# Designs tried in a protein design run: peptides against a protein of PDB entry 1BH9. Part 21

Target 1, 89 residues: chain A of PDB entry 1BH9
Amino acid sequence: FSEEQLNRYEMYRRSAFPKAAIKRLIQSITGTSVSQNVVIAMSGISKVFVGEVVEEALDVCEKWGEMPPLQPKHMREAVRRLKSKGQIP

## One batch from the design tools (peptide; aimed at target 1 S15)

Design b2_p15_4_s1 (made by RFdiffusion4, then SolubleMPNN; from b2_p15_4, 4 letters changed)
Fold by OpenDDE base, seed 5:
Structure b2_p15_4_s1 (fold): chain B 89 residues (1-89), chain A 15 residues (1-15)
Amino acid sequence: as target 1 above (89 residues)
Amino acid sequence: MAMELAEEFIRELLS
């Protein structure tokens, strides 16, 4: 790997979804207000989920004999596979 | 893309 790749990884690791956006999304679905703790928990769970999808997508990309960056088709296939494995809802 | 994926996940999780 390159220093650029490592830097991108660190940026990704430190990234998080906008708290306000997550809060609004949850409230739009549940129809009720939610606490900060719920938002924090959901944000964390969502990041883990995305991480798992990305990991699977990288595997898909490799198995298809392709190279990064990941494309929507890799992500779609990753989600399908993870659902099939019962690893995500 | 990540946010859209997360949104779909949250929607599915809370359904």
Scores: peptide ipSAE 0.325, ipTM 0.836, DockQ to the pose 0.919
OpenDDE base, seeds 1, 2, 3, 4: peptide ipSAE 0.294, 0.299, 0.298, 0.298; ipTM 0.822, 0.827, 0.825, 0.825

Design b2_p15_4_s2 (made by RFdiffusion4, then SolubleMPNN; from b2_p15_4, 6 letters changed)
Fold by OpenDDE base, seed 5:
Structure b2_p15_4_s2 (fold): chain B 89 residues (1-89), chain A 15 residues (1-15)
Amino acid sequence: as target 1 above (89 residues)
Amino acid sequence: MGFELAKEFIEELLS
């Protein structure tokens, strides 16, 4: 692994969604209050999902012969590709 | 995988 890859991993590892925001979002969907454990679980799942999207975006960036940081166009293309692969609706 | 897992989790909460 390159230093850049390790640095990205460390930043990813340290990143997290605010619990309050996740809780509000879940409650908006479920229509009922949820426990802290549910928030923790969903926070982790969301982080994994975002990681997958970012990974695809980095691949797009590379295939287009461009360099980081990622731009909105990379993220949009990543989502399109993931949908095409059936990884997201 | 992440999105599908999230979807399954939400569906479980609503069941």
Scores: peptide ipSAE 0.043, ipTM 0.618, DockQ to the pose 0.137
OpenDDE base, seeds 1, 2, 3, 4: peptide ipSAE 0.039, 0.041, 0.043, 0.041; ipTM 0.602, 0.606, 0.617, 0.607

Design b2_p15_4_s3 (made by RFdiffusion4, then SolubleMPNN; from b2_p15_4, 6 letters changed)
Fold by OpenDDE base, seed 5:
Structure b2_p15_4_s3 (fold): chain B 89 residues (1-89), chain A 15 residues (1-15)
Amino acid sequence: as target 1 above (89 residues)
Amino acid sequence: MAFELAEEFIREMLA
């Protein structure tokens, strides 16, 4: 991969989803307010999940003979593969 | 795209 792609990947790893957005999402699902600790925990778990999908998607992209940036089709295929491997729910 | 994926994950985990 190019230097640009590596830089993008590293920047992505340092990023986090907005706490407010995660909080609202959880509350919309559970129907109740949640603590900040729950938001932090879920944010972390979600980031790890996305990271694993992205890593698999990069592999998919490469195996298909395509170049980054990743497209939705790579992400969808990555999720399918990870589920089949039992690596994600 | 990443956030949409995270959203789907959270929905599944909390279902």
Scores: peptide ipSAE 0.344, ipTM 0.842, DockQ to the pose 0.912
OpenDDE base, seeds 1, 2, 3, 4: peptide ipSAE 0.316, 0.314, 0.312, 0.327; ipTM 0.829, 0.831, 0.830, 0.836

Design b2_p15_4_s4 (made by RFdiffusion4, then SolubleMPNN; from b2_p15_4, 5 letters changed)
Fold by OpenDDE base, seed 5:
Structure b2_p15_4_s4 (fold): chain B 89 residues (1-89), chain A 15 residues (1-15)
Amino acid sequence: as target 1 above (89 residues)
Amino acid sequence: MGFELAEEFIKELLS
């Protein structure tokens, strides 16, 4: 991929999800209030997960002879492959 | 896209 595409990917990988949104989501699921540390941990884990999916999706995109930006089909295939490899739940 | 995927992951992880 081009240097521009790689740069965009790196910028995306470095980004973080809204802390408040993550907190609300967790509390919605668990039904109880969670600490800042839990939010931080979950945010980090989630970012790593997304990063792995994106990386796999880029590989899928390339193997299919296509170019970025990634499309839903690339992400879906990436998740399927990662699950098959046992790399994600 | 990223956040939506993360949201689904969190739901799955905490289920």
Scores: peptide ipSAE 0.331, ipTM 0.834, DockQ to the pose 0.928
OpenDDE base, seeds 1, 2, 3, 4: peptide ipSAE 0.313, 0.312, 0.309, 0.317; ipTM 0.824, 0.825, 0.821, 0.824

Design b2_p15_5 (made by RFdiffusion4)
Pose (drawn by RFdiffusion4):
Structure b2_p15_5 (pose): chain A 89 residues (1-89), chain P 15 residues (1-15)
Amino acid sequence: as target 1 above (89 residues)
Amino acid sequence: LKTERLELATEKLEE
């Protein structure tokens, strides 16, 4: 396999949101503070959401006869399709 | 990796 497959996987494996921002974002909406588990769980769910959007946008870029990197028009279009399939909020 | 993240989220929310 290529250095890139390996490096793409490593990034996938370890990419994650900083807990500090996830927590400040959530607690700045509940007013109350929140737990370690809630922050981790919210990070996991958000990473899956990011995963579905990029995966869907990569499909639009592919079908529009274009090549990566993903452009803004791809992200928004992907969002519209995911909402239609009702798979993202 | 998506499945693993969702399993981990479920486990943490059950704690």

Design b2_p15_5_s1 (made by RFdiffusion4, then SolubleMPNN; from b2_p15_5, 5 letters changed)
Fold by OpenDDE base, seed 2:
Structure b2_p15_5_s1 (fold): chain B 89 residues (1-89), chain A 15 residues (1-15)
Amino acid sequence: as target 1 above (89 residues)
Amino acid sequence: MKEELLELARKKLEE
């Protein structure tokens, strides 16, 4: 870990999606009630997903010779690149 | 499960 990566990891580790919000979101999509375990699993998967997108976006920002904070254009490009790499659907 | 996912995230940061 670089110092920057370590700092990002610590902030990432401390972050979390609100359980109630995730539950409501899943239920709005599935149309059925979901268990606590489903909420926990989906929250974790989503957190990893966001982390991967952010890391890619930071790479994009750097490669474009730009400085943080991340902008929507970096996030959009990150998603596009991850899709092309087959890392996200 | 959450801890396992965090470990995966950590590995990604180490790359």
Scores: peptide ipSAE 0.029, ipTM 0.496, DockQ to the pose 0.120
OpenDDE base, seeds 1, 3, 4, 5: peptide ipSAE 0.027, 0.027, 0.023, 0.026; ipTM 0.500, 0.502, 0.523, 0.502

Design b2_p15_5_s2 (made by RFdiffusion4, then SolubleMPNN; from b2_p15_5, 9 letters changed)
Fold by OpenDDE base, seed 5:
Structure b2_p15_5_s2 (fold): chain B 89 residues (1-89), chain A 15 residues (1-15)
Amino acid sequence: as target 1 above (89 residues)
Amino acid sequence: MKEELLKKAEELLAK
């Protein structure tokens, strides 16, 4: 692993979604109140999902012969590829 | 890890 990869991992590890925002979002979708455990679980899933999309976007960026930072075009292509691979709905 | 978290969330939401 490069220092850059390790640094990105550390930043990713320290990142988190605000619990209140996640709770409100879930409740907006489900139409009912949810427990803290549901919020924690969904926050974890969301973080993993974002990580997978970002990882794919970095791969796209590299394959296109471009350099970071990631741009919206990389993120859009990443999502398209992940859907094609069946890794996301 | 992802699948485990997803399963846990689904179980909690089903209650």
Scores: peptide ipSAE 0.033, ipTM 0.620, DockQ to the pose 0.337
OpenDDE base, seeds 1, 2, 3, 4: peptide ipSAE 0.032, 0.032, 0.031, 0.031; ipTM 0.611, 0.613, 0.601, 0.608

Design b2_p15_5_s3 (made by RFdiffusion4, then SolubleMPNN; from b2_p15_5, 6 letters changed)
Fold by OpenDDE base, seed 5:
Structure b2_p15_5_s3 (fold): chain B 89 residues (1-89), chain A 15 residues (1-15)
Amino acid sequence: as target 1 above (89 residues)
Amino acid sequence: LKEELLALAERKLAE
């Protein structure tokens, strides 16, 4: 692993979604109030999801012979590929 | 990890 990869992982590890915002978003979808544990779980799954999309986008970027930072086109292609693989709806 | 978190969320939403 390169130092860049380790640094990126560290930044990812430290990142988090605001709990209040996540709670409001979930409740707007479910139509009912949710517990802190639900917010924590959904925050975690969301973080993993974002991580997987970014990882795929980095792979796309590399396969296209391009260099970071990621661009919208990489993210769009990543989503298409993940859908094709059945990893996301 | 993803599946575990999803399962946890679904379980909590069902309560």
Scores: peptide ipSAE 0.030, ipTM 0.612, DockQ to the pose 0.343
OpenDDE base, seeds 1, 2, 3, 4: peptide ipSAE 0.023, 0.023, 0.026, 0.028; ipTM 0.542, 0.576, 0.571, 0.607

Design b2_p15_5_s4 (made by RFdiffusion4, then SolubleMPNN; from b2_p15_5, 8 letters changed)
Fold by OpenDDE base, seed 5:
Structure b2_p15_5_s4 (fold): chain B 89 residues (1-89), chain A 15 residues (1-15)
Amino acid sequence: as target 1 above (89 residues)
Amino acid sequence: LKEELLRKAEELLAK
C-alpha cells in the first residue's frame, strides 16, 4: 500500500457520523423510535457506503487525468457510475 | 461487509 492509501484509510477509520443525527434521520424515515443497535448498524453501513462512493470518485478523478482533492463533479459522476453499475439504488 | 451490515440493520428495523 502507498502512504497515501494508508493515510486515507486511517482518516476513514477515524471518521464517524454523529449518533444522535443518525438516530433522528432513521426515525424520520421509519416513523417510530429505533434501538441503539439499529443506529450502530446503520451508521456502519452508511460509512461503508460513503467509502465506496469516495473510492469510485477517486477512480473518476484519476480516469479524467485530474489530481486530488476530490471535487463535487467527481462525487456526482461517481454516483452516476455506481447507479449505472447497479451498486447503489 | 456492506451486505452483512445492511442485513443486520434490516433485521433490527423489522423488529
Scores: peptide ipSAE 0.030, ipTM 0.612, DockQ to the pose 0.341
OpenDDE base, seeds 1, 2, 3, 4: peptide ipSAE 0.026, 0.027, 0.027, 0.028; ipTM 0.593, 0.601, 0.588, 0.606

Design b2_p15_6 (made by RFdiffusion4)
Pose (drawn by RFdiffusion4):
Structure b2_p15_6 (pose): chain A 89 residues (1-89), chain P 15 residues (1-15)
Amino acid sequence: as target 1 above (89 residues)
Amino acid sequence: TLFETAEAVHEAMTS
């Protein structure tokens, strides 16, 4: 396999949101503070959401006869399709 | 490239 497959996997494996921002974002909406578990769970769910959007936008870029990197028009279009399939909020 | 896309997603999530 290529250095890139390996490096793409490593990034996938360890990419994660900083806990500090996830927590401040959530507690700045509940007013109350929140737990370690809530932050981690929210990070896991958000990583899956990011995954679905990029995966879906890569499909649009592919079908529009274009090549990566993903452009803004791909992200928004992907969002519209995911909402239609009702798979993202 | 796809690699640049993966790298940009990784840098956004770790920022």

Design b2_p15_6_s1 (made by RFdiffusion4, then SolubleMPNN; from b2_p15_6, 7 letters changed)
Fold by OpenDDE base, seed 5:
Structure b2_p15_6_s1 (fold): chain B 89 residues (1-89), chain A 15 residues (1-15)
Amino acid sequence: as target 1 above (89 residues)
Amino acid sequence: SLEETVRELYEAMTS
C-alpha cells in the first residue's frame, strides 16, 4: 500500500458516527425508540457503507483519469455503479 | 463485504 492509502485507512479506522446522532436519525425514520445495540449495529453498518462508496468513488476517479480529492460527481457515479452491481438498493 | 458485516453485526446484536 502507498502512504496515501495507509493514511486514508487510518483516518477511516478512527472515524465513527456519533451514537446520539444515529439514534435520532433511526428514530426519526422508524417512529419508535431503538436500543443501544441497534444504534451500535447501524453505526457500524453505516461506516462500512460509506467506506464502500468511497472506495468505489476512488475507482471512478482513477478510471476517469483524475486525482483526489473526490468530488461530488465521483460520489454520484459511485452510487450509480454500486446500484447497477446490486451492491446497494 | 457489506453483507457479511451486516450479518455479523446482526448476529452480535441478537446474541
Scores: peptide ipSAE 0.031, ipTM 0.587, DockQ to the pose 0.038
OpenDDE base, seeds 1, 2, 3, 4: peptide ipSAE 0.029, 0.028, 0.028, 0.028; ipTM 0.556, 0.539, 0.538, 0.559

Design b2_p15_6_s2 (made by RFdiffusion4, then SolubleMPNN; from b2_p15_6, 10 letters changed)
Fold by OpenDDE base, seed 5:
Structure b2_p15_6_s2 (fold): chain B 89 residues (1-89), chain A 15 residues (1-15)
Amino acid sequence: as target 1 above (89 residues)
Amino acid sequence: SLEETVRELDEALRA
């Protein structure tokens, strides 16, 4: 692993979605109140999901012979590939 | 527990 990869992982590890925002978002979709545990679970799932998309996007970027930072085209392609692999709906 | 959390989440999403 390069120092850049380690630094990126550390930043990812420290990042988190605001609980209040996640709670509001979930409730806007479900139409009912949710507990803190649901918010925590969804926050974790969302973080993992974002991580997987970003990882795929970085792979796309590399395979296209390009360098970071990631661009919208990398993210769009990542989502297409993950859907093709059945990793996301 | 994790199981309870998952169950609660499932119920909330299906409500």
Scores: peptide ipSAE 0.048, ipTM 0.650, DockQ to the pose 0.027
OpenDDE base, seeds 1, 2, 3, 4: peptide ipSAE 0.036, 0.031, 0.028, 0.030; ipTM 0.616, 0.611, 0.593, 0.608

Design b2_p15_6_s3 (made by RFdiffusion4, then SolubleMPNN; from b2_p15_6, 10 letters changed)
Fold by OpenDDE base, seed 5:
Structure b2_p15_6_s3 (fold): chain B 89 residues (1-89), chain A 15 residues (1-15)
Amino acid sequence: as target 1 above (89 residues)
Amino acid sequence: SLEETTYELYRALTA
């Protein structure tokens, strides 16, 4: 692992998404209210997933000669690339 | 979409 990869890993390990934000996002997708236990589980899964997408998005941002913070266009390109690599469905 | 949802999570994480 590079120093940058290790630093990102540590940051994501220590960080957590606000439960309210996770709950709202899940409900907007499913159209149904979810329990706190589901929110807790999805928080962990989402953290891992977001970490992978953000890592790719940062690479996209750099290759485009742009600076953080990431924008929707970086996320769209990151998801496209990860799908092409077979890293995500 | 997936990318829009991921972006919102990213914003929440980095806020």
Scores: peptide ipSAE 0.297, ipTM 0.825, DockQ to the pose 0.140
OpenDDE base, seeds 1, 2, 3, 4: peptide ipSAE 0.266, 0.284, 0.274, 0.296; ipTM 0.808, 0.820, 0.815, 0.828

Design b2_p15_6_s4 (made by RFdiffusion4, then SolubleMPNN; from b2_p15_6, 8 letters changed)
Fold by OpenDDE base, seed 4:
Formats: sequence, structure tokens, C-alpha cells
Structure b2_p15_6_s4 (fold): chain B 89 residues (1-89), chain A 15 residues (1-15)
Amino acid sequence: as target 1 above (89 residues)
Amino acid sequence: SLLETVREIHEALTA
């Protein structure tokens, strides 16, 4: 792997949603307390989800003949496309 | 793709 690839991965790996916020969010939905492991798992899944949206947004950007950085319009279109594909609710 | 790259790197680093 290239150093640039590793750098991108490291930034992705090190990024995280606030644990306490995720816990509160889950609890607000479930109505019950959740374990730390559940929070960790959900945080990971959420990160993957964001990654998939970003991946689609990059594709949108490219297909529109535009260059990074991603803009809100790319993210919105990405979500729209993923929904139309049935990849997200 | 970015996602595929991340997966590949993660696999390599956690192997």
C-alpha cells in the first residue's frame, strides 16, 4: 500500500462519533440502557455507513465532471442515489 | 474505490 493510502486509512480509522452521544441516541430510540459494547458496535456500523455515503458522493462528483473536495450537493445526491438503488432506507 | 481501499488496508493491518 502507498503511504497516501495508509494516511487516508489512518484518518478514517481514527475518526469516531462521540461515544456518549451515540449512547444517548440509541437509548432515546430503544427506551432502555445499552451496553458499552453495543455503543462500540453501532459506532462502527455508523462509520461504515458514512463511508458508503462518501464513496457514492465521490462517484457523483466524478460523474458530474467535478473535482474534490466534496460539497453538500454531492452528499445529498449520493443519499438520493443510494436510496434509489435500495442500498439505504 | 475509497471503501475498498479502506477494507483492504484494514484486512492487512489486522491479519
Scores: peptide ipSAE 0.031, ipTM 0.541, DockQ to the pose 0.064
OpenDDE base, seeds 1, 2, 3, 5: peptide ipSAE 0.024, 0.026, 0.028, 0.028; ipTM 0.493, 0.555, 0.543, 0.553

Design b2_p15_7 (made by RFdiffusion4)
Pose (drawn by RFdiffusion4):
Structure b2_p15_7 (pose): chain A 89 residues (1-89), chain P 15 residues (1-15)
Amino acid sequence: as target 1 above (89 residues)
Amino acid sequence: HFTVAKEVHEAMESF
């Protein structure tokens, strides 16, 4: 396999949101503070959401006869399709 | 695909 497959996997494996921002974002909405578990769970769910959007936008870029990197028009279009399939909020 | 993965990785860490 290529150095890139390996490196693409490593990034996938360890990519994660910083807990500090996830927590401040959530607690700045509940007013109350929140737990270590809520932040981790929210990070996990957010990473899956990011995964579905990139995976869907890569498909649009592919079908529009274009090549990566993903452009803004791909992200927004992907969002519209995911909402239609009703798979993202 | 590598460039997209790298951008997504940097964006998540900088959030």

Design b2_p15_7_s1 (made by RFdiffusion4, then SolubleMPNN; from b2_p15_7, 8 letters changed)
Fold by OpenDDE base, seed 5:
Structure b2_p15_7_s1 (fold): chain B 89 residues (1-89), chain A 15 residues (1-15)
Amino acid sequence: as target 1 above (89 residues)
Amino acid sequence: ELKVAEEVHLALKNF
């Protein structure tokens, strides 16, 4: 692992979605109140999902011979590739 | 449902 990769991982590890915002979002979709455990689970799954998309987008950026920061075009291509691989719906 | 939440919570504590 490069120092850049390690630093990126550490920043990712420290990142988190605000619980209140996640709770409101889930409730908006489900139409009912959800438990704290559901909020924790969904926050975790969402963080993993974002991490996977960002990792794929960085790979796209590199394969295109470009440098960070990531642009919307990298994120769109990443999602397309992950769907093609069956890694996301 | 609760089991999945607990597993994810535990996994996140390990990161």
Scores: peptide ipSAE 0.032, ipTM 0.634, DockQ to the pose 0.038
OpenDDE base, seeds 1, 2, 3, 4: peptide ipSAE 0.024, 0.024, 0.027, 0.024; ipTM 0.549, 0.527, 0.579, 0.569

Design b2_p15_7_s2 (made by RFdiffusion4, then SolubleMPNN; from b2_p15_7, 7 letters changed)
Fold by OpenDDE base, seed 5:
Structure b2_p15_7_s2 (fold): chain B 89 residues (1-89), chain A 15 residues (1-15)
Amino acid sequence: as target 1 above (89 residues)
Amino acid sequence: MLEVAKEVAEALRNF
């Protein structure tokens, strides 16, 4: 691992979605009140999902011979590739 | 891992 890859992983590890925002979002979709454990679980899953999309977008950026920061075109291509692999709906 | 996210989201809609 490069020092840059380690630094990105540390920043990712320290990142989190605001619990109140996740709770409101889930409740807007389900129409019901959700427990704190549901908010924690969904926050964790959402973080992993974002991580997988960002990792695919970094691979897209590299394969195109481009350098970070990631652009909207890399994110759109990453989502398309993950869908084609059956990794996301 | 993302199939687990779908299953959890669907399970949450059923409560």
Scores: peptide ipSAE 0.033, ipTM 0.626, DockQ to the pose 0.038
OpenDDE base, seeds 1, 2, 3, 4: peptide ipSAE 0.032, 0.032, 0.032, 0.031; ipTM 0.613, 0.620, 0.617, 0.616; seed 2 fails the geometry check

Design b2_p15_7_s3 (made by RFdiffusion4, then SolubleMPNN; from b2_p15_7, 8 letters changed)
Fold by OpenDDE base, seed 3:
Structure b2_p15_7_s3 (fold): chain B 89 residues (1-89), chain A 15 residues (1-15)
Amino acid sequence: as target 1 above (89 residues)
Amino acid sequence: ELVVAEEVHRALLEF
């Protein structure tokens, strides 16, 4: 890995969703209370998902000949590409 | 590409 890639990975690894916020979000969608284990599992899956989208968005930004920071257009294109690859629904 | 299984494991250990 380049030093930049390593630094990005370390920042990603240290990032986390607040449990209370995730719990409230899930409950707002499901209309029912969720267990701590559901919050943990959903938080982990969500972190992986965000990581994949950001990685794809960085690739989009580079392929478009643009420079960071990432913009909403890169994120939208990343989601489109991940869908086309069957990596997300 | 990051191995999804390793990242899921690491992400779960963070919570």
Scores: peptide ipSAE 0.066, ipTM 0.641, DockQ to the pose 0.072
OpenDDE base, seeds 1, 2, 4, 5: peptide ipSAE 0.046, 0.041, 0.041, 0.049; ipTM 0.613, 0.607, 0.613, 0.624

Design b2_p15_7_s4 (made by RFdiffusion4, then SolubleMPNN; from b2_p15_7, 5 letters changed)
Fold by OpenDDE base, seed 5:
Structure b2_p15_7_s4 (fold): chain B 89 residues (1-89), chain A 15 residues (1-15)
Amino acid sequence: as target 1 above (89 residues)
Amino acid sequence: ELEVAKEVHEALLSF
């Protein structure tokens, strides 16, 4: 692992979604109140999902011979590839 | 829902 990869992982590890915003979003979809544990779980799943998409987008960027920062085209291609691999719906 | 959330939470803590 490069120092850059370790630094990126550390930034990812420290990042989090605001709990109140996640709670409101879930409740807007489910139509019912949700517990703190549901908010924590969904926040974690969402973070993992975002991490996987970003990792794929970085791979796309590299394979296209381009350099960060990521652009919308990398994110769109990442989602298409992950869907093709069956890793996301 | 709560049990599923707890299982996911525990799994996430293991990463």
Scores: peptide ipSAE 0.033, ipTM 0.646, DockQ to the pose 0.034
OpenDDE base, seeds 1, 2, 3, 4: peptide ipSAE 0.028, 0.029, 0.027, 0.029; ipTM 0.584, 0.592, 0.598, 0.585

Design b2_p15_8 (made by RFdiffusion4)
Pose (drawn by RFdiffusion4):
Structure b2_p15_8 (pose): chain A 89 residues (1-89), chain P 15 residues (1-15)
Amino acid sequence: as target 1 above (89 residues)
Amino acid sequence: EMTEAFNELEESLVP
């Protein structure tokens, strides 16, 4: 396999949102503080959401006869489709 | 940091 497949996997394996921002974002909405577990769980769910959007946008870019990197028009279009399939909020 | 984390995950998924 290529250095890239390996490096693409490593990034996928370890990419994660910083807990500090996830927590401040959530607690700045509940007013109350929140737990270690809530932050982790929210990070896990949000990584899946990011995954679905990039995966869907990569499909739009592919079908519009274009190549990566993903452009803004791809992200928004992907969002529209995911909302239609009702798979994202 | 949020943007970097997002870009890293995007680059891992986009060939």

Design b2_p15_8_s1 (made by RFdiffusion4, then SolubleMPNN; from b2_p15_8, 9 letters changed)
Fold by OpenDDE base, seed 1:
Formats: sequence, structure tokens, C-alpha cells
Structure b2_p15_8_s1 (fold): chain B 89 residues (1-89), chain A 15 residues (1-15)
Amino acid sequence: as target 1 above (89 residues)
Amino acid sequence: GIDNAINELINGLTP
């Protein structure tokens, strides 16, 4: 990896959804209380999900012959492609 | 894949 790529990876690795916020969000949707383990599981899956979307968006950006930073058009296309591939709902 | 995992988790959380 380049230094920049490594830095991005480290930032991603260190990033996390606040447990309290995720718990509140889940409970607002489900209408029921959730355990700490559920929050941890959902947070982990969400982080991986975001990572995959961003990775796809970077690929789109590259394939279009463009350079970061990512723009809304890259994100929209990434989501479209991932849905088409059946990788996201 | 992640798609299935997400759906399974969401479905499990929803009464």
C-alpha cells in the first residue's frame, strides 16, 4: 500500500459507530430493546457495509478516469453496481 | 455474502 492508502485504512480501522447512537437507532426502528451484543453485531456489519460501498465508489471513480475525493455521482453509481451484483439489498 | 448477513440480521431484529 501507498502511505496514503495505509492512512485511509487506519482511519477506517479506527472509525466506529457510537454504541449508544446505534442502540437508539435500532430501538427506534424495531420498537424493542436490544442487547449490547446486538449493537456490536449491527455496528460491525454496518462498518463493513460502508467500507464495501466506499471501496466500490473508489473503483467507479478510477474506472471513470477520475481522482478522489469521491463525489455523490460515484456513490450513486457504486450503490447501483452493488445492487446489480446482489452484494447489497 | 454481506447482503444475506444484513438481511438476516435485520429480519432477526424486527418482530
Scores: peptide ipSAE 0.068, ipTM 0.660, DockQ to the pose 0.034
OpenDDE base, seeds 2, 3, 4, 5: peptide ipSAE 0.064, 0.044, 0.058, 0.058; ipTM 0.671, 0.632, 0.653, 0.667

Design b2_p15_8_s2 (made by RFdiffusion4, then SolubleMPNN; from b2_p15_8, 10 letters changed)
Fold by OpenDDE base, seed 3:
Structure b2_p15_8_s2 (fold): chain B 89 residues (1-89), chain A 15 residues (1-15)
Amino acid sequence: as target 1 above (89 residues)
Amino acid sequence: GLENAIQRLMEGLTP
């Protein structure tokens, strides 16, 4: 890994979603209260999801001959590509 | 994979 890749991975590994925000978001969708374990599980999968989308977006940015920082258009294209690959619903 | 995991979690969250 390059130093840049290592730094990105370290930042990713240290990042986390606020539990209260995740809980509120889930409950706004389900209409019912959720347990702490549900919040933890959803937080974990959300982190993995964001990581995969960002990685794809960086690839899109590079393939388009553009430089970081990522823009909304890169994120939108990343989602489209991941959907086409069947990696996300 | 990720899609399957998300699907399983969503199904578990909805009553």
Scores: peptide ipSAE 0.034, ipTM 0.611, DockQ to the pose 0.034
OpenDDE base, seeds 1, 2, 4, 5: peptide ipSAE 0.033, 0.032, 0.033, 0.033; ipTM 0.609, 0.607, 0.608, 0.611

Design b2_p15_8_s3 (made by RFdiffusion4, then SolubleMPNN; from b2_p15_8, 10 letters changed)
Fold by OpenDDE base, seed 5:
Structure b2_p15_8_s3 (fold): chain B 89 residues (1-89), chain A 15 residues (1-15)
Amino acid sequence: as target 1 above (89 residues)
Amino acid sequence: GLENAIQELINGLTP
């Protein structure tokens, strides 16, 4: 790992979605209350998903010969590539 | 594993 990669990883590792917000969001979709375990699981899955998208976007940025920070175009291309790879719907 | 856990979560979220 480069120092920059390590710093990004540490920032990612320390980040988290607020449980209350996740709970509200899920309940808005399901129309019913959800357990704490569901909130925890969904929070984890969401964090992994965001991480995968960001990782792909960083790869796009590098392959395009550009430097961070990521721009919307990198994120859009990342999503497209992940769809093509069958990693996201 | 993770796949089964995700499926269980989806099933639990489905009203």
Scores: peptide ipSAE 0.029, ipTM 0.569, DockQ to the pose 0.030
OpenDDE base, seeds 1, 2, 3, 4: peptide ipSAE 0.025, 0.024, 0.025, 0.024; ipTM 0.547, 0.510, 0.508, 0.517

Design b2_p15_8_s4 (made by RFdiffusion4, then SolubleMPNN; from b2_p15_8, 10 letters changed)
Fold by OpenDDE base, seed 2:
Formats: structure tokens, sequence, C-alpha cells
Structure b2_p15_8_s4 (fold): chain B 89 residues (1-89), chain A 15 residues (1-15)
């Protein structure tokens, strides 16, 4: 890691989705209540997903010769690339 | 990555 990459990693590692918010979001989508374990699992998946998308978006930004901050176009391109690579369903 | 996380969810949990 560069210092910048390490700092981003540490910030990412320390971040978390609030369980209550995740629970409400899942229930709003499914229409049914979910267990605490489901919330924990979904929170973990979501965090990993966001991390991978952001990492790809940073790569896109760099490859396009652009400077931070990330813009929606970088995020959209990142998702497209990850889908193309089969990393996102 | 997300693939492993998704697989664990599918295998172990049902909403």
Amino acid sequence: as target 1 above (89 residues)
Amino acid sequence: GIENAIQELINGLTP
C-alpha cells in the first residue's frame, strides 16, 4: 500500500452500515421481517460490495486521466466493468 | 470478495 491507499483502507475498515438502517432497508424491499443474522450478513456483503466498486471507480478515474473526487460517471463505469468481468451479478 | 459473501448468505441464511 501507498500511504494514500493505506489511509483509504483504514477508513474503509473502520466504517460500517448501521444495523437498524440495514434491517429497515431489507424489510422495505422484502416486505417481511429479517433476523439479526441476516442483517449482519447483508451488512458485510454490502460493505465488501461498496469497497470493490469504489476501488474500481478509483482505477477508472486514474485510467481516464482525471483527478478526484469520484463522480457518478466513474461509479457507473466501475459497475459496468465489474459486471463485464463477472465480479458483479 | 462479494462472490464469497453472497455464497455464504445463500448457503446459510434465508430472509
Scores: peptide ipSAE 0.039, ipTM 0.636, DockQ to the pose 0.035
OpenDDE base, seeds 1, 3, 4, 5: peptide ipSAE 0.036, 0.034, 0.031, 0.033; ipTM 0.619, 0.603, 0.585, 0.605

